# Peptides against a protein of PDB entry 6MBK: the designs that were tried, part 59

Target 1, 240 residues: chain A of PDB entry 6MBK
Amino acid sequence: GFEMVNFKEEGFGLRATRDIKAEELFLWVPRKLLMTVESAKNSVLGPLYSQDRILQAMGNIALAFHLLCERASPNSFWQPYIQTLPSEYDTPLYFEEDEVRYLQSTQAIHDVFSQYKNTARQYAYFYKVIQTHPHANKLPLKDSFTYEDYRWAVSSVMTRQNQIPTEDGSRVTLALIPLWDMCNHTNGLITTGYNLEDDRCECVALQDFRAGEQIYIFYGTRSNAEFVIHSGFFFDNNSH

## One batch from the design tools (peptide)

Design b1_p25_2_s1 (made by RFdiffusion4, then SolubleMPNN; from b1_p25_2, 12 letters changed)
Fold by OpenDDE base, seed 3:
Structure b1_p25_2_s1 (fold): chain B 240 residues (1-240), chain A 25 residues (1-25)
Amino acid sequence: as target 1 above (240 residues)
Amino acid sequence: SKLDEWLSKHFPISLHMAPIPSIEP
């Protein structure tokens, strides 16, 4: 019902190959296809994860390292997904001097500086970990872990991470959702949820799309989508 | 503000929460 297309202005997106009706379930992504904190634990990163408090405490960093490890692995299942990710982002970590100067007149500058400082500290910490920790020897990134790598991974996760339920629905975990996150954004309601019975992320169409039209979804006001764990799609008519 | 919305979008999760363990010297 859709295909990946590189749109000139928006970059990669999804285009309808048939007419899609509003509220139609047009896209689903099984858990097994997601990059999650759990998949990170089950990967080559697992031994290090089990011994590093920061990785354990910060699921987003765990995902960032998972992303880096998989990127560095030629046979990674997620290579096709990773190749669709931007090489650079419009996040503060990529701001040029002029952009930072512009923000100096705003309160946002404190958040920018905080992000820079935190990211730099994290990099320095993990650089040492990767160089010294026995379990880091197995990581494909051991000999190639630059700040640019870390910046990219952190930014990728920051812009694309989603909250999904654990398999038993008892907790929330973080996930990158391949294919789904290729949809470009529009205003509207969140039409993505997690179906625990089928153990998949589900997306219903926000509106009618005709064959050949780009499919847009609403990710909400945040870069991360909160998946409705219990009640399916929050069709909150937030008409506000 | 648009800026607040942008910040919220790009800073969805506080990277602050995990105290970087003080690398004790």
Scores: peptide ipSAE 0.016, ipTM 0.480, DockQ to the pose 0.047
Fold by OpenDDE base, seed 5:
Structure b1_p25_2_s1 (fold): chain B 240 residues (1-240), chain A 25 residues (1-25)
Amino acid sequence: as target 1 above (240 residues)
Amino acid sequence: SKLDEWLSKHFPISLHMAPIPSIEP
């Protein structure tokens, strides 16, 4: 087993409650627990999704709106998950003036400005859509859709989205994976996969973990620059 | 290895960091 713990430097993570052996399947998450583009289409967002070309073309934005709709729904199945998400992120969209100034001497500044511009444009577009589109009337965010809401949702998706197969395995879709995404990152190998037969995400232990130790996973090969741009953090021992 | 065999039977899941795309106004 494992438990959620707030670690001093790393924030929320998972801690082993028993000894876990390397390569042991210790965590699995069925598809029905995932927030996916498909679950977005099947939610209150579905009617709007079916008529908005951007939502249809951009699965990450669809997930962002799905996340916002579920957050605004007190009876949402995903409330327990959403409540574990950070209220703010260290992503460029949250950078303070001093942080932006620091980046002015780096190539990353262009990507930061691009994110600012793109996010602002997306917000403006969808603000208008939410205000004017008939299918937006039933959205729980209809009367409360701020830039801060959108920034948060986009940042949540940007830092937590995963590619998984569709139910029939014919295509790739995007998903947020509750519980699993609480694991903090370490250097290593990918030890998470999707089991189509059992229709679930499965995670095997990268190494032995003793009871009381934090459980780490490897999210994939990323440069520190990519982590800063997309997740707002550096991994000191990132050899990639 | 056991891990390799396991991975061979799964669709690998990695965090998908992607830029926020531009949209036309």
Scores: peptide ipSAE 0.245, ipTM 0.781, DockQ to the pose 0.880
Fold by OpenDDE base, seed 1:
Structure b1_p25_2_s1 (fold): chain B 240 residues (1-240), chain A 25 residues (1-25)
Amino acid sequence: as target 1 above (240 residues)
Amino acid sequence: SKLDEWLSKHFPISLHMAPIPSIEP
């Protein structure tokens, strides 16, 4: 009931190919299609993951490395998904000097500087790990791990990561949700959940969509500052 | 509403809310 479309102002999004009713389950994504911390553990990254405390403690970094490894793998199952990801993001790590100067007048500046500092430190740490750790030798990124690569992966995860339940529902884990994350944001209610019985992410329509209309979803209640920091979105009349 | 029933049935996903943790080398 939908197709991928490149919208001039918003980039890639989903367009309805038929009329979709409000509250209709129009999109679902099985766990097996998700990029998760578990899939990272089960990938070529697994041996390194099992020995690095930071990867184990920080699921978002594990996902970032998972993205980099899969991007560097021509036969990766997730290549079609990775190819839909932006090459650059409207996140603080990509801000130009003028954008940072503008933010100096806002409360967000401290978070921006913190993000820069933390990301640089993480890169320096993992650069050393990739060069020296025995289990890094088989990683496809070993000879091509730049700050630009890391910045991209971290920004991809930051803008697209989701908390979902583990298979047994006992804990939460982090996931990237292919296809679903192509929907652009609007104000409204969260209409995405996880169905543990069917082991899939499910999205119901926020409103009626006509054939040919772009499908929007609500990513959660955030301030404009939080949207800028975490998602790169900005709404002048954010009601939340 | 039907939506409320659906939301109650499913585990809610926390979307894009996890910050990048600070790690010191």
Scores: peptide ipSAE 0.010, ipTM 0.422, DockQ to the pose 0.813
Fold by OpenDDE base, seed 2:
Structure b1_p25_2_s1 (fold): chain B 240 residues (1-240), chain A 25 residues (1-25)
Amino acid sequence: as target 1 above (240 residues)
Amino acid sequence: SKLDEWLSKHFPISLHMAPIPSIEP
């Protein structure tokens, strides 16, 4: 019912190949296709993850390294997905000096500086880990771990990470959702949730789309104050 | 506010709240 298209102004997005009705389930992504903390643990990163306290404590960093490892792996299952990701982001880690100077007059400057500082410190820490830890020797990024790589991965995760339930539904975990995150966003209602019974992310149409129209979805309101996920895909919280 | 909207756009998830690892010398 849809196809991936490179739109001139918005980059990659999804276009309807048929008429889609409002509230129609048009897109679903099984857990097996997601990049999750669990898939990171089950990857080449697993041995290092099991011994590094920061990776264990910070699922977003685990996802960032998972993304980097898979990007550096020519035969990665996620190569097609990774290739659709932006090379740069509209995030503070990519702000130019003039943008930062502009923000000095705002309350946002403290958050920007904190993000820069934290990211730099994280990079320095993990650079050392990758150079010295025995389990890092098997990582495909062992000899190619730059700050640019790290800021890209962190920014990718920051902009695209979602909370999903664990397989048993007892906890939440972090995930990148291929295909789904290619939908460009609009204002509206959250129409994405996680179906635990079928173990898949599900997206229903926000509105009617005709064949040939770009499909937009609403990712929800993101608050800095809340560890708010790109979208909490709990159907129970989606007041449909 | 406009600032909140901007913050939400550029900081969809707070990474700055992450604990800074102690870099042992």
Scores: peptide ipSAE 0.021, ipTM 0.473, DockQ to the pose 0.050

Design b1_p25_2_s2 (made by RFdiffusion4, then SolubleMPNN; from b1_p25_2, 14 letters changed)
Fold by OpenDDE base, seed 2:
Structure b1_p25_2_s2 (fold): chain B 240 residues (1-240), chain A 25 residues (1-25)
Amino acid sequence: as target 1 above (240 residues)
Amino acid sequence: SKLDEWLSKHFPISLDLSPIPSIEP
């Protein structure tokens, strides 16, 4: 279906190895490669998660903390992915004064203020939790948990979170999808679904691609691209 | 809508464009 190629000046990307038809499955990402609420529960964050009602109730916050913990862990499996994430985001939490002023005349301003207020409250709450809760002692972020860290993490999740089914399909949960997030440019439209039987996120083309055509450009270094290749992302290699 | 355009601009990747909900103190 496609191959990883180093495009001149553009970095690593995906190139179609054959013609790909619209609605054809060409890429899938197994659950094990995703950052999920479940993986957060199974991480160093797990003990705290099990005792904090907010983490339990708000999967997006759980993912944010999972992201922070993994970022602070040099041996994290997701380091290559995390390194591709922007240091700042074009989200309300990063708006400059002029941007906020522009929105004052719109209904969006209420959402912006809500985000500011909510995020500040969340940070204050979790700062206290991290400082005082026994299960927070082993968290790599314990001594370095700043508002900037939290703002970054929640913005990362806010911009990149995806809904996927739980392993048993009984409910929905949240996930960050590394390969998806690493693609900063596409030559075509894709859509993503989830296949429970194969326990994988599936990407289908929304347009035709020709053999040799560039599909995606990855943001990041060679190591990030190698992570994608070696981590078990599967490509439809069936030359039809 | 203007809101949809704004959301699309600032949340281009997420399939869930909802902001993080508030928590009660």
Scores: peptide ipSAE 0.012, ipTM 0.448, DockQ to the pose 0.182
Fold by OpenDDE base, seed 3:
Structure b1_p25_2_s2 (fold): chain B 240 residues (1-240), chain A 25 residues (1-25)
Amino acid sequence: as target 1 above (240 residues)
Amino acid sequence: SKLDEWLSKHFPISLDLSPIPSIEP
């Protein structure tokens, strides 16, 4: 139904290989393919996770470390996905001095500084943990945990994390969704959801697409896909 | 707005990267 294509102006995206009708379920990603807090617990990170309060309290950080551990593992199931991730991001953690100066006149500067300071503090904390904690000895990143690594992982999670239900549907958890990241977005109907019965992320077509056309989805502004667990799909015209 | 575009670009997801509370040993 679709193929990954490198579009000249937009980078990687999905192109329809056949005609796709509006409201057609054309893309789904089973839970087993997702990088989740649960998969982090079940990985080499699991023992450390079980003993570190911050990893337990902050699912986004758990995902960041999961991402780093899997990146450092040549045989990781997620290597093909990780290789598609940008090496750098346009997040505040990557801002140059001139960009920060430009933002000093805006209210956004406080958020920029906060994020930078928090990330630096987190790195310092986890650097110590990785160096001293017994369960960190088996982590593939033990001998190579730099701020740049952490900045990258945090930025990856920040820009790509999605909220999905837990397996039992009782709670919301965080996930990185392979293939999902390849969909470029447009304004319109939020066409993403989670099917608990089939235990998969689902995306329905926003409109008709012809074979050869780029597929666009809508997952909202200032967020990756928000899965409406109970309300299904909704239209949020964020054309501001 | 230009600000919203900037925020969307640079903060696509509000990660509550809240300061990790100092775990008191």
Scores: peptide ipSAE 0.017, ipTM 0.441, DockQ to the pose 0.063
Fold by OpenDDE base, seed 1:
Structure b1_p25_2_s2 (fold): chain B 240 residues (1-240), chain A 25 residues (1-25)
Amino acid sequence: as target 1 above (240 residues)
Amino acid sequence: SKLDEWLSKHFPISLDLSPIPSIEP
């Protein structure tokens, strides 16, 4: 099990309440907590999704728009998760001029320019869609859809998307996994896979943890930590 | 290679940013 602890310097995080062995399943995340292409289809984005071929063909873009819509929704279930996301990323879309100039001497420059060009084209396309499509009228981002918003969402998805099975296991889809994003960067946690029987992602510890040892999962605010604990994330021995 | 390391760092997950297929009306 885990307990929420306020670490003065790092904010709210988790501490092991028992010894956890390496390779032990200690955390699972039910599908209902994930931001998926399916949840995008079931959201306010659904009507637009059903009529836009690009959203249908590119699950990562659908997920990016889902993220933007939820971010713009104060009452979104995923607000605590979204608030944990960086405001900017170390992706090519955020490279400064000097960084790009440095890369001009490398083969990487072609990939950088390609990403910039493609992302700009996508933004231009969807800007028009958001402004003109009837089903876009209800989107919370209609009056505020900037390139900065789009590059943030795309970068968020780029850095954090996971492949998971569909509910029936027949196909793969894309998901953002709350909590897991924080675990992977700080605690050396890995997702062993998806358990279709229990319809959940399963996370395994890469190292032993002792009872009372800090698990370096930081949520920043109490509300974010509470979301993780109470929203249906199950920790081993969370008998609460 | 250094390039591979850079790519892995900045493109940890592949985004298919393929050109938008021209939806010809």
Scores: peptide ipSAE 0.011, ipTM 0.437, DockQ to the pose 0.053
Fold by OpenDDE base, seed 4:
Structure b1_p25_2_s2 (fold): chain B 240 residues (1-240), chain A 25 residues (1-25)
Amino acid sequence: as target 1 above (240 residues)
Amino acid sequence: SKLDEWLSKHFPISLDLSPIPSIEP
């Protein structure tokens, strides 16, 4: 019912190949297609994950390394998805000096500096881990782990990670959702959720789409998108 | 605020990049 299209100025998006009605389930992504902390544990990263406290404690970093490992793996199942990811992001880690200077007068500057420092520290730490840890020897990124790689992976995860339930529904885990995250966004009702019974992410159409139209979805702010079972994304009102 | 929107856009996920706890030796 849809196809991937590179839209001018908007990048990759989904276009309807048939008429889609409002509230129609037009897109679903089974768990097996997701990049999750669990899939990271089950990948070539698994042995290192089992031994590194930071990877275990920070699911987002685990996803970042999972993404890097899969990107570096020619036979990775996720290669088609990874190839659709931007090479650069609008995250602070990609800000130029002038952009940072502009923000010096704002409260945002503290967050920018924090992100820079933290990311640099993490990179330095994991660079050493990758070079020295026995379980890192099989990682395809061992000989090519650059700050740019790490910056990209962290930014990819930062902008695209979602909370989904674990297989048993007892906890939440982090996931990158292929195909779904290619949809461009519009304001409106949250139309994406996780169906635990069928073990899949589901997206229903916000409105009617005609064949040939770009499909837009509302998933809120990606940062706080919790997939609730049969419920829309809960925005954690981070009441700041 | 515009700042909040900007922050949400550019810091979508608070990477609680919590300081790597100093592995105290």
Scores: peptide ipSAE 0.020, ipTM 0.502, DockQ to the pose 0.047; fails the geometry check

Design b1_p25_2_s3 (made by RFdiffusion4, then SolubleMPNN; from b1_p25_2, 14 letters changed)
Fold by OpenDDE base, seed 3:
Structure b1_p25_2_s3 (fold): chain B 240 residues (1-240), chain A 25 residues (1-25)
Amino acid sequence: as target 1 above (240 residues)
Amino acid sequence: SKLDEWLSRLFPISLDLSPIPSIEP
């Protein structure tokens, strides 16, 4: 029903290969295909996770390290997904001086500086952990953990992490959703949810799409500033 | 609606990059 396409102006996205009707379930992703905090625990990162309080307390950082470990693993199940991720992002962590100056007139500037400082501090902490902790020795990133690696990973998670229920529905966890997160954004309603009975993420079409049209979804109501900070997007016609 | 059948909605959530306190060994 759809295919991955590199659009000239928007980069990678999904294109309909047939007519899709509004509210049609056109995309679903089973839990086993998601990158989650649980999959991180079950990976090579598991032993370190079990002994590091920060990884345990901050699922988003756990996902970032999971992403880095899998990227560094040639035989990772998620290699095809990881290869679709941007190499750089338009998030504050990548802002140049002129971009920061542009935001100085807004409240967003405080968040920009905060993210930068916090990320640097986190990197410094985990650099030491990776160098000294016994369970870090088996990590594929042991000999190659740079700030650029960390910046990329946290930016990937920042722009793509979602809250989903655990398998038993008792708690909320964090997940990256392959294939689904390739959809580009448009105005509308949220048409994505998690089906616990079938244990999968599901997405229904926001509107009718004809064969050959790009499929768009709605990621939430945000201002341009919020999109820049949280998602790396900028929309000239955003009314918010 | 199909949405009513979902127990949770999925959407991108910003990363919490709060300061990390020093952890004693």
Scores: peptide ipSAE 0.186, ipTM 0.738, DockQ to the pose 0.235
Fold by OpenDDE base, seed 1:
Structure b1_p25_2_s3 (fold): chain B 240 residues (1-240), chain A 25 residues (1-25)
Amino acid sequence: as target 1 above (240 residues)
Amino acid sequence: SKLDEWLSRLFPISLDLSPIPSIEP
């Protein structure tokens, strides 16, 4: 009921190919298609993951490295998804000097500086790990791991990561969801969830969509400040 | 509503908006 379209200002998104009614289940993605911490563990990154405490403790960083490894792999299953990702983001890690100066008048500036500092420190740490750790030798990024690579991966995960249940539902883990993140955000009800019985992500239409209209979804309650910091989005009438 | 029923049987999916933790080399 939808197709991928490159919208001029918004980048890749989903457009309805038929009329979709509110509360209709129009999109679902099985777990096997997701990029998860588990899939990272089962990838070429697995051996390193098993020996690095930071990767084990921080699922978002594990996903970032998973994304980098898969991007560097021409035969990766996720290449079609990765190709839809932006080359850069409107997140703090990409802010120019003027943008940062503007934010100095806001409360968000401290978080921006924190992200820069933390990301730089993480890169320095992992650069050393990639260069020296025996299990890093087989990684496709071994000979090419730049800060630009890292900030891209971190920003990709930051803007697109989702909390989902583990297979047994006992814990929460992180996932990148193909097709899912191509839906643009809107202010509204929570219409996304995970169906454990069918082991899939599910999205229910927030509103009626006509054939040809762009599809929007809502991930949950967010402030404008949170959107700016983590996704770059801003809604004038954000009620959350 | 149908939406309420749907939500009741599903685990909510949300973006993790947690800041990136600081890691020292």
Scores: peptide ipSAE 0.012, ipTM 0.377, DockQ to the pose 0.787
Fold by OpenDDE base, seed 5:
Structure b1_p25_2_s3 (fold): chain B 240 residues (1-240), chain A 25 residues (1-25)
Amino acid sequence: as target 1 above (240 residues)
Amino acid sequence: SKLDEWLSRLFPISLDLSPIPSIEP
């Protein structure tokens, strides 16, 4: 097994409660526990989703609004997961002036500015939609939709969204994967996949972990620049 | 390896860090 722990430097992560061997299936997450575009469509957001072309076209934004709606719902099934999410991120949308100045000498600055502008424009658009669209009246965020809310949601999705197959395996959809996404990143190989037969995400151990050790996984090959832009951190041992 | 065999049977999960595109309000 494993347990959630708040580590000093890495923040929340998973710690082994027993010895876990390399290549051992130690973590699986059924589809019903995932926050997906489909679960968004089936939620209180569904009516608005069905009427808004941007939500339909941009699954990541749909997930962001799904996350906001569930966060604003005290009885949401995903409250335990949402409560584990950072309240703020080290992503560019949260950069202080000094951090932006540091990036001015890098190619990343253009992407950062683009992200700022895009996020602001999206917020403005959806603020209007939420205020005026009839199907927005039932949303729990109707009277409380700030830029900070939107910034948080899109940052959460940006750093945690995954591509997974649909139930029938015919298409790819977007998902947030509770528990699994609490594992902090290390260099290595991808040890996560989706089992369509059992309809679950599966993760096998990258290496041996002893009881009491933090469990790390490899999220994929990214440059440090990409991590800064999308996740707000550098990985010193990232060879990619 | 056991890992290779396991992975070969699964749909790969990809962390999508794609930027959020611009939209026209």
Scores: peptide ipSAE 0.197, ipTM 0.733, DockQ to the pose 0.844
Fold by OpenDDE base, seed 2:
Structure b1_p25_2_s3 (fold): chain B 240 residues (1-240), chain A 25 residues (1-25)
Amino acid sequence: as target 1 above (240 residues)
Amino acid sequence: SKLDEWLSRLFPISLDLSPIPSIEP
């Protein structure tokens, strides 16, 4: 009922191949296709994860390294997904000096500087870990771990990470949801949930879409400032 | 609504836009 398309200005998105009615279940993604903290633990990153306290404490960083490891692996199952990700983001970590100067007049400046500082510190820490830790020797990024790599990975995770239940539903974990996260954002209502019985993410249509129309979803209520800080989105009509 | 009934049966998925926290020493 849909196809991946590279749209002008918006990049990759989903386009309806048939008419889709509002509230119709048109998209589902099984857990096995998700990039999760659990899949990170079960990957080549697993041994290092089990020994590094920060990776264990910060699921988002675990996902970032999982993403980097899979990107560096030519035979990764997630290569098709990774190739659809932006090479750069409109997040604070990519702001130019003039953009930062503009934000100095806003309350967002403190968050921007915090992100820069934290990301730089994290990179420095993990650079050392990757260079010195025995379990890092098998990582495909061992000899290729730059700040740009890390900046990209954390920005990818920051803009795309989702809270989903664990398989048994007892806890919440973090996940990247391929295919689903290709939908570009619009204002509206949440139309996505996780079906534990079928162990899949499910998305129903926010509105009617005709064949040939781009499919948009609503990722949640945020102010424009919050969208800029975390996702780079901006909507003039956003009243939040 | 049908949407409400459907959503009520699912675990809510939320985009986590939490900033990356500082490294704890």
Scores: peptide ipSAE 0.214, ipTM 0.761, DockQ to the pose 0.816

